# Ledger of designs, part 27: peptides against a protein of PDB entry 4Z63

Target 1, 334 residues: chain A of PDB entry 4Z63
Amino acid sequence: LCLGMNDLTGNIPEDLFHLKRLNLLGIQENRLSGSLSREIRNLSSLVRLDVSWNLFSGEIPDVFDELPQLKFFLGQTNGFIGGIPKSLANSPSLNLLNLRNNSLSGRLMLNCTAMIALNSLDLGTNRFNGRLPENLPDCKRLKNVNLARNTFHGQVPESFKNFESLSYFSLSNSSLANISSALGILQHCKNLTTLVLTLNFHGEALPDDSSLHFEKLKVLVVANCRLTGSMPRWLSSSNELQLLDLSWNRLTGAIPSWIGDFKALFYLDLSNNSFTGEIPKSLTKLESLTSRNISVNEPSPDFPFFMKRNESARALQYNQIFGFPPTIELGHNN

## One batch from the design tools (peptide; aimed at target 1 F306 F324)

Design b2_p15_5_s1 (made by RFdiffusion4, then SolubleMPNN; from b2_p15_5, 8 letters changed)
Fold by OpenDDE base, seed 5:
Structure b2_p15_5_s1 (fold): chain B 334 residues (1-334), chain A 15 residues (1-15)
Amino acid sequence: as target 1 above (334 residues)
Amino acid sequence: WELPRTEEPTNLMFR
């Protein structure tokens, strides 16, 4: 049953929960309000539940033990409060959980040993507090993780050295500290291709440690951290780099010539730093900017990116990295 | 609290 993208109001009719053969319920992008009924437990055949972009409130009901086939739960952009219910945090069937842009609070706790199918987690823009859950690497299929805009004080857990499934990771604006430790840990994530750390590590030094290596890194976004230091030499070994944003930092020194050796680099933003010297001639020879054949079929994160062209502009949402125009921004270096 | 349908940008790239 798909009723998304309407102007439906009120609550879900109780009789809808008698549809025991229902595999898909999509009621997204409406004005549905009230609590999400516990009677959703009666939808025992449910594979996909999309209640996103509504006015739902209250706690998410603890009924997911009665939904053994549920693979997709989309509840982003609602007024949900409380925590992740225990049955949801223990769901062995769940592949994707999206609860972005709610009012969920408390400590983030997932039973990753039970969540054997979880591959995508979006909990961005909530009120989770405390520390990052140390057991996230136990979610052996978890590839996409957005935890941006929560209050995860402290450091990236040491256990994340073992996060082999991690491919796309955003911790943007989550009150994180110690960028040196974070990068030192995350370099061990063999499959990490996308890393977003914007609005963390305020005023720290960007490490220039030649021992750091991100073999498969394609997207690095560490904007608006007020980071000090220079262009990090360790980044020169990330030969697959496609997008680099280090804008709105306090980086100094020259832009190194090796920045032009990245054959796949189509988006570079080094703006609003304190870089000096000449623009490397190698940047004028970037193959990605001169050749039409950028392979568009590369895996992208499930979480959106947002681009703000200026401080007063509306942020543009991009669901794919390749939605960004080919860009070199070197402006406002003083 | 962000009102439903008024998502503040996350993963923001600045220009």
Scores: peptide ipSAE 0.066, ipTM 0.719, DockQ to the pose 0.504
OpenDDE base, seeds 1, 2, 3, 4: peptide ipSAE 0.028, 0.024, 0.025, 0.022; ipTM 0.675, 0.675, 0.679, 0.668; seed 2 fails the geometry check

Design b2_p15_5_s2 (made by RFdiffusion4, then SolubleMPNN; from b2_p15_5, 8 letters changed)
Fold by OpenDDE base, seed 3:
Structure b2_p15_5_s2 (fold): chain B 334 residues (1-334), chain A 15 residues (1-15)
Amino acid sequence: as target 1 above (334 residues)
Amino acid sequence: FTLPRSEEPTNLMFR
């Protein structure tokens, strides 16, 4: 049953919960309000539940033990409060959980040992607090993780050295500290292709440790951190780099010539720094900017990217990295 | 009524 993208108001009719053979319920992009009914437990055949973009409030009901086939739960852009229900945090069937842009709070706790099918987690823009959950690497299939815009004070856990499944990771604006430790840990994530760390590490030094290596890194976004230092030499070994945003930092020195050696680099933003010297001539040789036919059929993060033209501008949403126009931005340097 | 907070963009690129 798909009733998304309407102006439906009020509650879900109780008779809808009698549909025991229903595999897909999509009621997204409406004005549905109140609590999400506990009677969703009666939908025992449910594989996909999409309640996103509504006015739902209250706690998410703890009934996911009665939904043994549920693979997809989409609840982004609601007013949900409380924590992740215990049955949801222990779901062995769940592949994707999206609860972005809610009011969920407390410590983030997932039983990753039980969540054997979880591959995508979006909890961005919530009120989670405390530390990052150290047991996330126990989610052996977890590839996509958005935890941006929460209040995860402290450092990236040492356990994330063992996060072998991690491919796409966003921690933007999460009050993280110690970029040196974070990069030193995350370099061990052998499948990490996308790393977004914007609005963290305020005023720290970007490490120039030549021992750092991100073999599969395609996307690095570390904007608006007020980072000091220079262009990091370790980044030159990330031969698959496609997108680099280090804008709105306090980086100094020259833009190195090796920045033009990235064959796949199509988006570069180094704007609003304190870089000096000449623009490297090697930037004019970027194959991705000169060749029309880079069909980048690569998997993108499940979380969207947002581009702001200025602090007051409405952010433009991009669902795919390849939706970004080929860009070199070097403005507002010294 | 907790209005859904305007989707404050999580993954900001700053231009």
Scores: peptide ipSAE 0.143, ipTM 0.812, DockQ to the pose 0.472
OpenDDE base, seeds 1, 2, 4, 5: peptide ipSAE 0.208, 0.034, 0.027, 0.030; ipTM 0.794, 0.756, 0.715, 0.731; seeds 1, 5 fail the geometry check

Design b2_p15_5_s3 (made by RFdiffusion4, then SolubleMPNN; from b2_p15_5, 6 letters changed)
Fold by OpenDDE base, seed 1:
Structure b2_p15_5_s3 (fold): chain B 334 residues (1-334), chain A 15 residues (1-15)
Amino acid sequence: as target 1 above (334 residues)
Amino acid sequence: HSLPRTEEPTNLMFR
């Protein structure tokens, strides 16, 4: 049943929960309000539940033990409060959980040993607090993780050295500390292609440790951290780099010539730093900017990116990295 | 057309 993109109001009719053969319920992009009914438990054949972009409130019902086929739960952009229900946090069938842009709170806890199918987790823009879950690497299929805009104090857990499934990771604006430790841990994530750390590590030094290596790194965003230091030499070994944003830091020194050696680099933002010297001539030879054949078919994170063109502009949502215009931004280096 | 709720940018603020 697909009723998305309407102006539906009120609650879900109770009789809808009698549809025991229903595999897909999509009611996204409506004005549905009130609590999400516990009677969802009666939808025992449910594979996909999409309630996103509604006015739902209250706690998410703890009924996911009665939904043994549920693979996709999309609840982003609602007013949900409380925690992740125990049955949801233990779901062996769940592939994707998206609860971004809610009011969920407390300590984030997932039983990753039970969540054997979980591959995508979006909990961005919630009120989770405490530390990052040390057991996230036990989610052996977890590839996409957005935890941005939560209050995860402290450091990246040492256990994330073993996060082999991790490919796309956003921790933007999550009150993280110790960038040196974070990078030192995350370099062990052999499948890590996208790393977003914006609005963390306030005033720390960006490590220039030549022992750091991110082999498969395509997207690095560490904007607005007030980071000190220079362009990190270790980044020159990330030969697949496509997008680099280090804007709004306190980085100094010259822009190194190796920045133009990245064959796939189509988006570079080094603006609002204190870089000095000449613009590297190698930037004028970036193959990605000279050849129109950006391979559009590369895997992107499931979480959206947001660009503000101007301070007054609404953030534009980009669902794909390749949706960004080819850009070299070096402005505001004083 | 429901006005897109101004989702606060979760991941990337390119300024």
Scores: peptide ipSAE 0.298, ipTM 0.805, DockQ to the pose 0.604
OpenDDE base, seeds 2, 3, 4, 5: peptide ipSAE 0.031, 0.030, 0.093, 0.025; ipTM 0.687, 0.722, 0.775, 0.665; seeds 2, 3 fail the geometry check

Design b2_p15_5_s4 (made by RFdiffusion4, then SolubleMPNN; from b2_p15_5, 8 letters changed)
Fold by OpenDDE base, seed 1:
Structure b2_p15_5_s4 (fold): chain B 334 residues (1-334), chain A 15 residues (1-15)
Amino acid sequence: as target 1 above (334 residues)
Amino acid sequence: FTLPRTEEPTNLMFR
């Protein structure tokens, strides 16, 4: 049943929950309000539940043990409060959980040993607090993780050295500390292609440790951290780099010539730093900016990217990095 | 409809 993208209001009719053979319920992009009914438990054949972009409130019902086939739960952009219900945090069937842009709170706890199918987790823009869950690497299929805009105090857990499934990771604006430790840990994530750490590590030094290596790194975003130091030499070994944003830091020194050696680099933002010297001539030779053939078929994170084109504009959402215009931004380096 | 929370940029800086 697909009723998305309408102007539906009120609650879900109770009789809808008698549809025991229903595999897909999509009621996204409406004005549905009230609590999400516990009677969703009656939808025992449900594979996909999409209630996103509504006005739902209250706690998410703890009925996911009665939904043994549920693979996809999309509840982003609602007013949900409380925690992740225990049955959801233990779901062996769940592949994707998206609860971004809610009011969920408390400590983030997932039983990753039970969540054997979880591959995508979007909990961005919530009110989770405490530390990052140390057991996230136990979610052996977890590839996409957005935890941005929560209040995770402390450091990236040491256990994340073993996060082999991790490919796309956003921790933007999550009150993290110790960038040196974070990078030192996350370099062990062999599949890590996208790393977003914006609005963390306030005033720390960006490590220039030549022992750091991110082999598969395509997207690095570490903006607005007030980071000190220079362009890190270790980044020059990330030959697949496509997007680099280090804007709004306190980085100094020259922009190194190796920045133009990235064959796939199509988006560079180094604006609002304290870089000095000349613009590297190698930037004028970036193949990605001279050739229109950006490979659009590369895997993208499930979490959106946001960019304002103008200060007065609303942030535009991009579902893929390739939606960004090819850009070199070096402005405001005073 | 009113978003329960503002969707602000999480991944990139504003230009």
Scores: peptide ipSAE 0.037, ipTM 0.694, DockQ to the pose 0.431
OpenDDE base, seeds 2, 3, 4, 5: peptide ipSAE 0.031, 0.025, 0.051, 0.029; ipTM 0.692, 0.676, 0.743, 0.716; seeds 2, 4 fail the geometry check

Design b2_p15_6 (made by RFdiffusion4)
Pose (drawn by RFdiffusion4):
Formats: C-alpha cells, structure tokens, sequence
Structure b2_p15_6 (pose): chain A 334 residues (1-334), chain P 15 residues (1-15)
C-alpha cells in the first residue's frame, strides 16, 4: 500500500490495522498527524514501514516484537518524542533505522547483541544525551552511523576500537570531547572511509601524534572546531584521501609539501585558519586536478553533506561526494 | 578570496 507524496491529513484510520498481510506501507510525505497507534502491532507482516515527512508526534509505540519481519523503519522528519523503544532496540530483523530530525531525547540505548541485522542507523537532529553508547560496536553489521546534531557529551568510547563494520561515521555538532582520544580510537576501525567530526572538540589541539594511521580514509571533515596546532603529518599516510576539510580552525604554520601528494584528492578546504608561509608548489601537481588518468570509486555514505559559506548563509546540499566541485580553497589565511 | 565549511547536521530536502 503506497500513499506517499499526497496531501492527506488526520491520523491513520484504525481500519488500516486490520491488514495482517501488508508487508509495505508507505505513507511518507503527507500531512498526517497524531500518534502512531499501538494498534500497529497488528500488522505482523510488515517489512518496510515508511512514515517519513509527516506531522506525527507522541512516543513511538513500543510494539516492535509484534513486527518480527520489520527490516526498514523510516520515521525521519516528524515530531516523535521519547527514546528508542525497547522492542525496537531489541529487533533482530531491522536493517535500517532512520529517525533523523525528530524530537527524540534521553539516553540512546540499543541492545546490539539483539540487533543482528542492523547495518544502517540515522539518529541525526535529535536530543539524545549522555555518553555515546559503549555497546554500539556490538552491532556487528552496522556500517553506516549518523549521530550528528545531538546532545551527547564526553569522549568516544574506548570500545569503538572494535567497530569493524563501521564505514561512514558522522558525528558533526554533537559536543564531543578529546579529539586526541577520538582519533586514537577511531584509527583502529579498519573499514572507516568517511568521517565527519565538524563542530566538536571546541578549542582543542589537533593531535600531531604521528603513530595515527587511517589507511582506507577517503573523506575527512573536521571543521569549525577552532582547533590549534599545525597541519598533521600523520594524515599524509592516507593515500585514498579524496576530500579534506580542515576549515574554520585555529591551525598555524606553513602548509606542508605532502598535501600535494594525495593522488585522489579533488577537494581541499584549509580556509579561515592562521596558515603562513608560501603556497606549496606541490599543489600544482595534484593528480586528480591535472590529468584524466587517475580514477577512483566515490565513497557512498547514507547521509548528505552540507556546505556553508559563512555563519549566516543558507547551506548547500550534496547527496554524493562527487557532487562537490573540484576545489582548492585557501582563503582567509596569512 | 572566500571561505566555507562542510557538515552533516542539517535536515535534507525531500526528493
């Protein structure tokens, strides 16, 4: 049953909950509102539930043991409150959970021993608080994690050294501390390709510690953190690097020669720092900016990227990394 | 000259 992208109003008629054989319900992008009824436990054949872009509110009903076939739950852009219900946190069948841009709050609690099929999680633009849940690496299939724009505090848990499935990690604007510990821990996640740390670690020093090694790293964004220190040389060992954004920090010193050695780099933003010295001549032999013989695969995280020119400008959206224009942005330095 | 920065903490536009 596909009703998506109409102008429907009111709540879901209780009539709909008699459909015990329905495996797909798309009601997304309407004006629907009210609470999402507990009677939804009666729809035991559901595989994909798309409730996104409506006006729903109240708690997400804790009925998800009654929906053992649920694989995709899409609730983004609604007014849902409370945390993740225990039954949803215990669902062994969920592949994907998208609750981004909701009014959700409290501690974030998932039973990752129980969620053996979870491979993608998007909780962005919510009010989850407390520490990042230490048990997240226990979701052995979780590849894509977007926790951006939340109310967490403290450090990245030590157990994140074991997050073997992690590929795309977006932590922007989440009030994270100790970038030194965050980078030392996260370097042990061998599948990490895209990492977004923007608006965290405010005023901290950027670790220059050269034992740090991110081998498969493709996209590194750590911006507007007002970080101090120099261009970190440990980054030169990430040969796959495609997009680097260190902008809006307090970084100083000269821009080193090895920045021109990234063969897949097509976008770099070092703007709005305290960089001095001349421009390194090696930026003229950047391979992805010269010939057509460099070819690589675009990273594929499940989340869009946003770009802001200044503090008051409306943002630009890029659903894919290769949507960024090939750019050298060195403005507002010394 | 100009400056800008990238992030992922905003609501996307619907398709």
Amino acid sequence: as target 1 above (334 residues)
Amino acid sequence: SSSHWIHTDETPHPP

Design b2_p15_6_s1 (made by RFdiffusion4, then SolubleMPNN; from b2_p15_6, 6 letters changed)
Fold by OpenDDE base, seed 1:
Structure b2_p15_6_s1 (fold): chain B 334 residues (1-334), chain A 15 residues (1-15)
Amino acid sequence: as target 1 above (334 residues)
Amino acid sequence: SSSSWISTSELPERP
């Protein structure tokens, strides 16, 4: 049943939960309000539940043990409060959980040993606090993780060295500290292609440790951290780099010539730093900017990107990396 | 001159 993208108001009729054969319920992008009924438990055949972009409130019901076929739960952009229900945090069937842009709070806890099918987790823009869950690497299929804009504190857990499934990771604006430790840990994530760390590590030094290596890194965003240091030499070994945003830092020194050796680099923002010297001539030879054939069919993160402007409360949303226009921004340097 | 930076999930999508 798909009723999304209407102007439906009020609560979900309780009789809808008598549809025991229902595999897909999509009621997204409405004005549905009230609590999400516990009677969802009656939808025992449910594979996909999309209640996103509504006015739902209260706690998410703890009924997911009665939904053994549920693979997709989309509840982003609601008013949900409380924590992740125990049955949801233990779901062996769940592939994707999106609860982004809610008011969920408390400590983030998932039973990753039980969540054997979880491959995508979006909990961005919530009120989770405390530390990052150390057991996330136990979610052996977890590929996409957005935990941005939560009230996390401290460092990236040491256990994330073992996060082999991790491909897309965003922790933007989560009050994280110790970028050297974070990068030192995350370099062990051999499948990591996208790393977003914007608005963390305020005023720290960007490490220039030649021992750091991100072999498969395609997207690196570490903007608006007020980071000190220079262009990190270790980044030159990330031969697959497509997008680099280091804007709004305090980086100094020259832009190195190796920045133009990235064959796939189509988006470069080094603006609002303290870089000096000449623009590398190698930037004029970027193959990605000269050839029209950017492979649009590459896997992207499930979480959206936002291009935030200082002067505007409105950010542009980009749902795919290749939605960004080919860009070289070197403005506001010395 | 760019007055922008990239982030994720920073804006309330709806009130």
Scores: peptide ipSAE 0.391, ipTM 0.843, DockQ to the pose 0.559
OpenDDE base, seeds 2, 3, 4, 5: peptide ipSAE 0.389, 0.368, 0.389, 0.399; ipTM 0.844, 0.834, 0.845, 0.854; seeds 2, 5 fail the geometry check

Design b2_p15_6_s2 (made by RFdiffusion4, then SolubleMPNN; from b2_p15_6, 6 letters changed)
Fold by OpenDDE base, seed 4:
Structure b2_p15_6_s2 (fold): chain B 334 residues (1-334), chain A 15 residues (1-15)
Amino acid sequence: as target 1 above (334 residues)
Amino acid sequence: SSSSWVSTDLLPEPP
């Protein structure tokens, strides 16, 4: 049953929950309000539940133990409060959980040992606090993780060295500290292709440790951190780099010539730093800017990217990496 | 020159 993209108001009729053979319920992009009914437990055949972009409030009901076939739960852009209900945090069937842009709070806790099918997690823009959950690497299929804009203080857990499934990771604006430790840990994530760390590590030094290596890194975004230091030499070994944003830091020194050796680099923003010297001539020879062949089927994060100009302005949304225009931004380095 | 930066965080959208 798909009723999305209407102007439906009120709550879901209770009689709807008598549909025990229902596999898909999509009621997204409406003005449905009140609490999400506990009676969703009666939808025992449910595979996909999409309640996103509504006015739902209250706690998410703890009934997911009665939904043994549920693979997809989309609840982004609602007014949900409280934590992730225990049954949801223990769901063995769940592949994708999206609860971005809610008012969920408390410590983030998932039973990753139970969540054997979880491959995508979007909890960005919530009110989770405390530390990053150390057991996330126990979610052995977890590939896509967005935890941006939560109040996760402290450092990236050491356990994330074992996060082999991790491919797309965002921690933007989560009050993280110790970029050296974070990069030192995350380099062990051998499948990591996208790393977004914008608005963290306030005033720290970007490490230039030549022992750091991100083999499969395609997207690195560490913008607006007030980072000091220079262009990190370790980045030169990330031969698959496609997008680099280090803008709005306090980076100094020359832009190295190796920045133009990235065959796939099509988006470079080094603006609003303190770089000096000449623009590397190698940038004029970037193959991706002279002959771009884009595969539409290239894997991308499930979470969107945003171009922000200030904290209050509406951001431009990009759902795919290749949605970014080919760009070289080197402005405001004086 | 760009006055923007890339992120994955949003401000809470009004209901």
Scores: peptide ipSAE 0.362, ipTM 0.830, DockQ to the pose 0.499
OpenDDE base, seeds 1, 2, 3, 5: peptide ipSAE 0.357, 0.356, 0.347, 0.316; ipTM 0.824, 0.818, 0.813, 0.812

Design b2_p15_6_s3 (made by RFdiffusion4, then SolubleMPNN; from b2_p15_6, 6 letters changed)
Fold by OpenDDE base, seed 1:
Structure b2_p15_6_s3 (fold): chain B 334 residues (1-334), chain A 15 residues (1-15)
Amino acid sequence: as target 1 above (334 residues)
Amino acid sequence: SSSSWLTTDLLPSPP
């Protein structure tokens, strides 16, 4: 049943929950309000539940033990409060959980040992607090993780050295500290292609440790951290780099010539730093800017990017990395 | 031109 993108109001009719053979319930992009009924438990054949972009409130019901086939739960952009229900945090069937842009709170706890199918997790823009869950690497299929805009004070857990499944990771604006430790840990994530750390590590030094290596890194965004230091030499070994944003930091020194050696680099933002010297001539030779054949079919994060301007409350949303125009921003340097 | 930066944090849109 797909009823998305309407002006439906009120609660879900209780009779809807008698549909025991229903595999897909999509009621997204409406004005549905109130609590999400516990009677969703009666939908024992449910594979996909999409309640996103509504006015739902209250706690998410703890009935996911009665939904043994549920693979997709999309509840983004609602007013949900409380924590992740225990049955949801233990779901062995769940592949994707999207609860971004809610009012969920408390400590983030997932039973990753039970969540054997979880591959995508979006909990961005919530009120989770405490520390990053150390057991996330136990979610052996978890590839996409957005935890942006929560209050995960402290450091990236050492256990994330073992996060082999991790491909796309965002921790933007999560009150993280110790960028040196974070990068030192995350370099061990052999499948990591996208790393977004914007609005963390306030005023720290960007490490220039030649021992750091991110072999498969395609997207690095560490903007608006007020980071000190220079362009890190370790980044030169990330030969697959496609997008680099280090804007709105306090980085100094020259822009190194090796930045033009990235064959796939089509988006570069180094604006609002304190870089000096000449623009590397190698930037004029970037193959990605001269060739029209950007492969549009590369895997991307499930979470969108937002281009924010300091003066604008509105951000431009980009659902795919290749949605960015080819860009070189070097403005507002010395 | 006002410089931009990339993030993944949504401004809470009112629902």
Scores: peptide ipSAE 0.427, ipTM 0.837, DockQ to the pose 0.517
OpenDDE base, seeds 2, 3, 4, 5: peptide ipSAE 0.427, 0.407, 0.420, 0.397; ipTM 0.836, 0.830, 0.833, 0.828; seed 4 fails the geometry check

Design b2_p15_6_s4 (made by RFdiffusion4, then SolubleMPNN; from b2_p15_6, 10 letters changed)
Fold by OpenDDE base, seed 1:
Structure b2_p15_6_s4 (fold): chain B 334 residues (1-334), chain A 15 residues (1-15)
Amino acid sequence: as target 1 above (334 residues)
Amino acid sequence: DTSSYITSDLLPERP
């Protein structure tokens, strides 16, 4: 049943929960309100539940033990409060959980040893507090993780050295500290292609340790951290780099010539730093900007990106990396 | 836009 993208109001009719053979319930992008009914438990054949972009409130019901086939739960952009229900945090069937842009709170806890199918987790823009869950690497299929805009004080856990499944990771604006430790840990994530760390590590030094290596890194975004230092030499070994945003930092020194050696680099933002010297001539030879043959068919993160204007509440949403226009931005440097 | 940066952080969109 797909009723998304309407102006439906009120609660879900109780009789809808009598549809025991229902595999797909999509009621997204409506004005549905109240609590999400516990009677969802009656939808024992449910594979996909999409209640996103509504006015639902209260706690998410703890009924996911009665939904053994549920693979997709989309609840983003609601008013949900409380934690992740225990049955949801232990779901062995769940492939994708999206609860972005809610009011979920408390300590984030998932039973990753039980969540054997979890591939994508979006809990961005919630009210989770405490530390990052150290057991996330136990989610052996977890590739996409957005935990942006929560209050995860402290450092990236050492256990994330073992996060072999991790491909796309966002921790933007999550009160993280110690960028040197974070990068030192995350370099061990051999499948990591996208790393977004914007609005963390305030005023720290960007490490220039040649021992750091991100072999498969395609997207690095570490904007608006007030980071000091220079362009990090370790980044030159990330030969697959496609997008680099280090804007709104306090980086100094020259832009190195190796920045033009990235064959796939189509988006470069180094604006609003303190870079000096000449623009490297190698930037004029970027193959990605000279040839239109950007492979648009590469996998992207499940979480969206936002191009945020300084002092503006308005952001442009980009659902794919290749949605960004080919860009070289070097403005507002010395 | 020279005044922009990329993030995955959204302000809570009011429904």
Scores: peptide ipSAE 0.445, ipTM 0.864, DockQ to the pose 0.522
OpenDDE base, seeds 2, 3, 4, 5: peptide ipSAE 0.435, 0.432, 0.439, 0.417; ipTM 0.863, 0.860, 0.855, 0.839

Design b2_p15_7 (made by RFdiffusion4)
Pose (drawn by RFdiffusion4):
Structure b2_p15_7 (pose): chain A 334 residues (1-334), chain P 15 residues (1-15)
Amino acid sequence: as target 1 above (334 residues)
Amino acid sequence: VVFSTESSWISSVEI
């Protein structure tokens, strides 16, 4: 049953909850509102539930043991409150959970021993608080994590050294501390390709510690953290690097020669720092900016990227990394 | 290739 992208109003007729054989319900992008009824436990054949872009509110009903076939739950852009219900946090069948841009709050609690099929999680733009849940690496299939724009505090848990499935990790604007510990821990996640740390670690020093090694790293964004220190050399060992954003920090010193050695780099933003010295001549032999014989695969995280020119400008959206224009942005330095 | 003397920054969410 596909009703998506219409102008429908009111709540879901209770009539709908008699459909015990329905395996797909798309009601997304309407004007529907009210609470999402507990009678939804009666729809035991559901595989994909798309409630996104409506006006729903109230708690997400804790009925998800009654929906053992649920694989995709899409609730993004609604007014849902409370945390993740225990039954949803215990669902062994969920592949994907998208609750982004909701009014959700409290501690974030998932039973990752129980969620053996979870491979993608998007909780962005919510009010989840407390520490990042230490048990997240226990979701052995979780590849994509977007926790951006939340109300967490403290450091990245030590157990994140074991997050073997982690590929795309977006932590922007989440009030994270100790970028030194965050980078030392996260370097042990061998599948990490894209990492977004923007608006965290405010005023901290960027670790220069050269034992840090991110081998498969493709996209590194750590911006507007007002970080101090120099261009970190440990980054030169990430040969796959495609997009680097260190902008709006307090970084100083010269821009080193090795920045021109990234063969897949097509986008770099070092703007709005305290960089001095001349421009390194090696930026003229960047391979992805010269010839057509460098070829690589675009990273594929499940989240869009946003770009702001200044603090008051409306943002630009890029659904894919290769949507960024190939750019050298050195402005507002010394 | 875009060469810029201005400033910008990237995030994963709209801010």

Design b2_p15_7_s1 (made by RFdiffusion4, then SolubleMPNN; from b2_p15_7, 4 letters changed; failed a check: too like the target's own chain)
Amino acid sequence: VVFSTGSRWVSSVEL

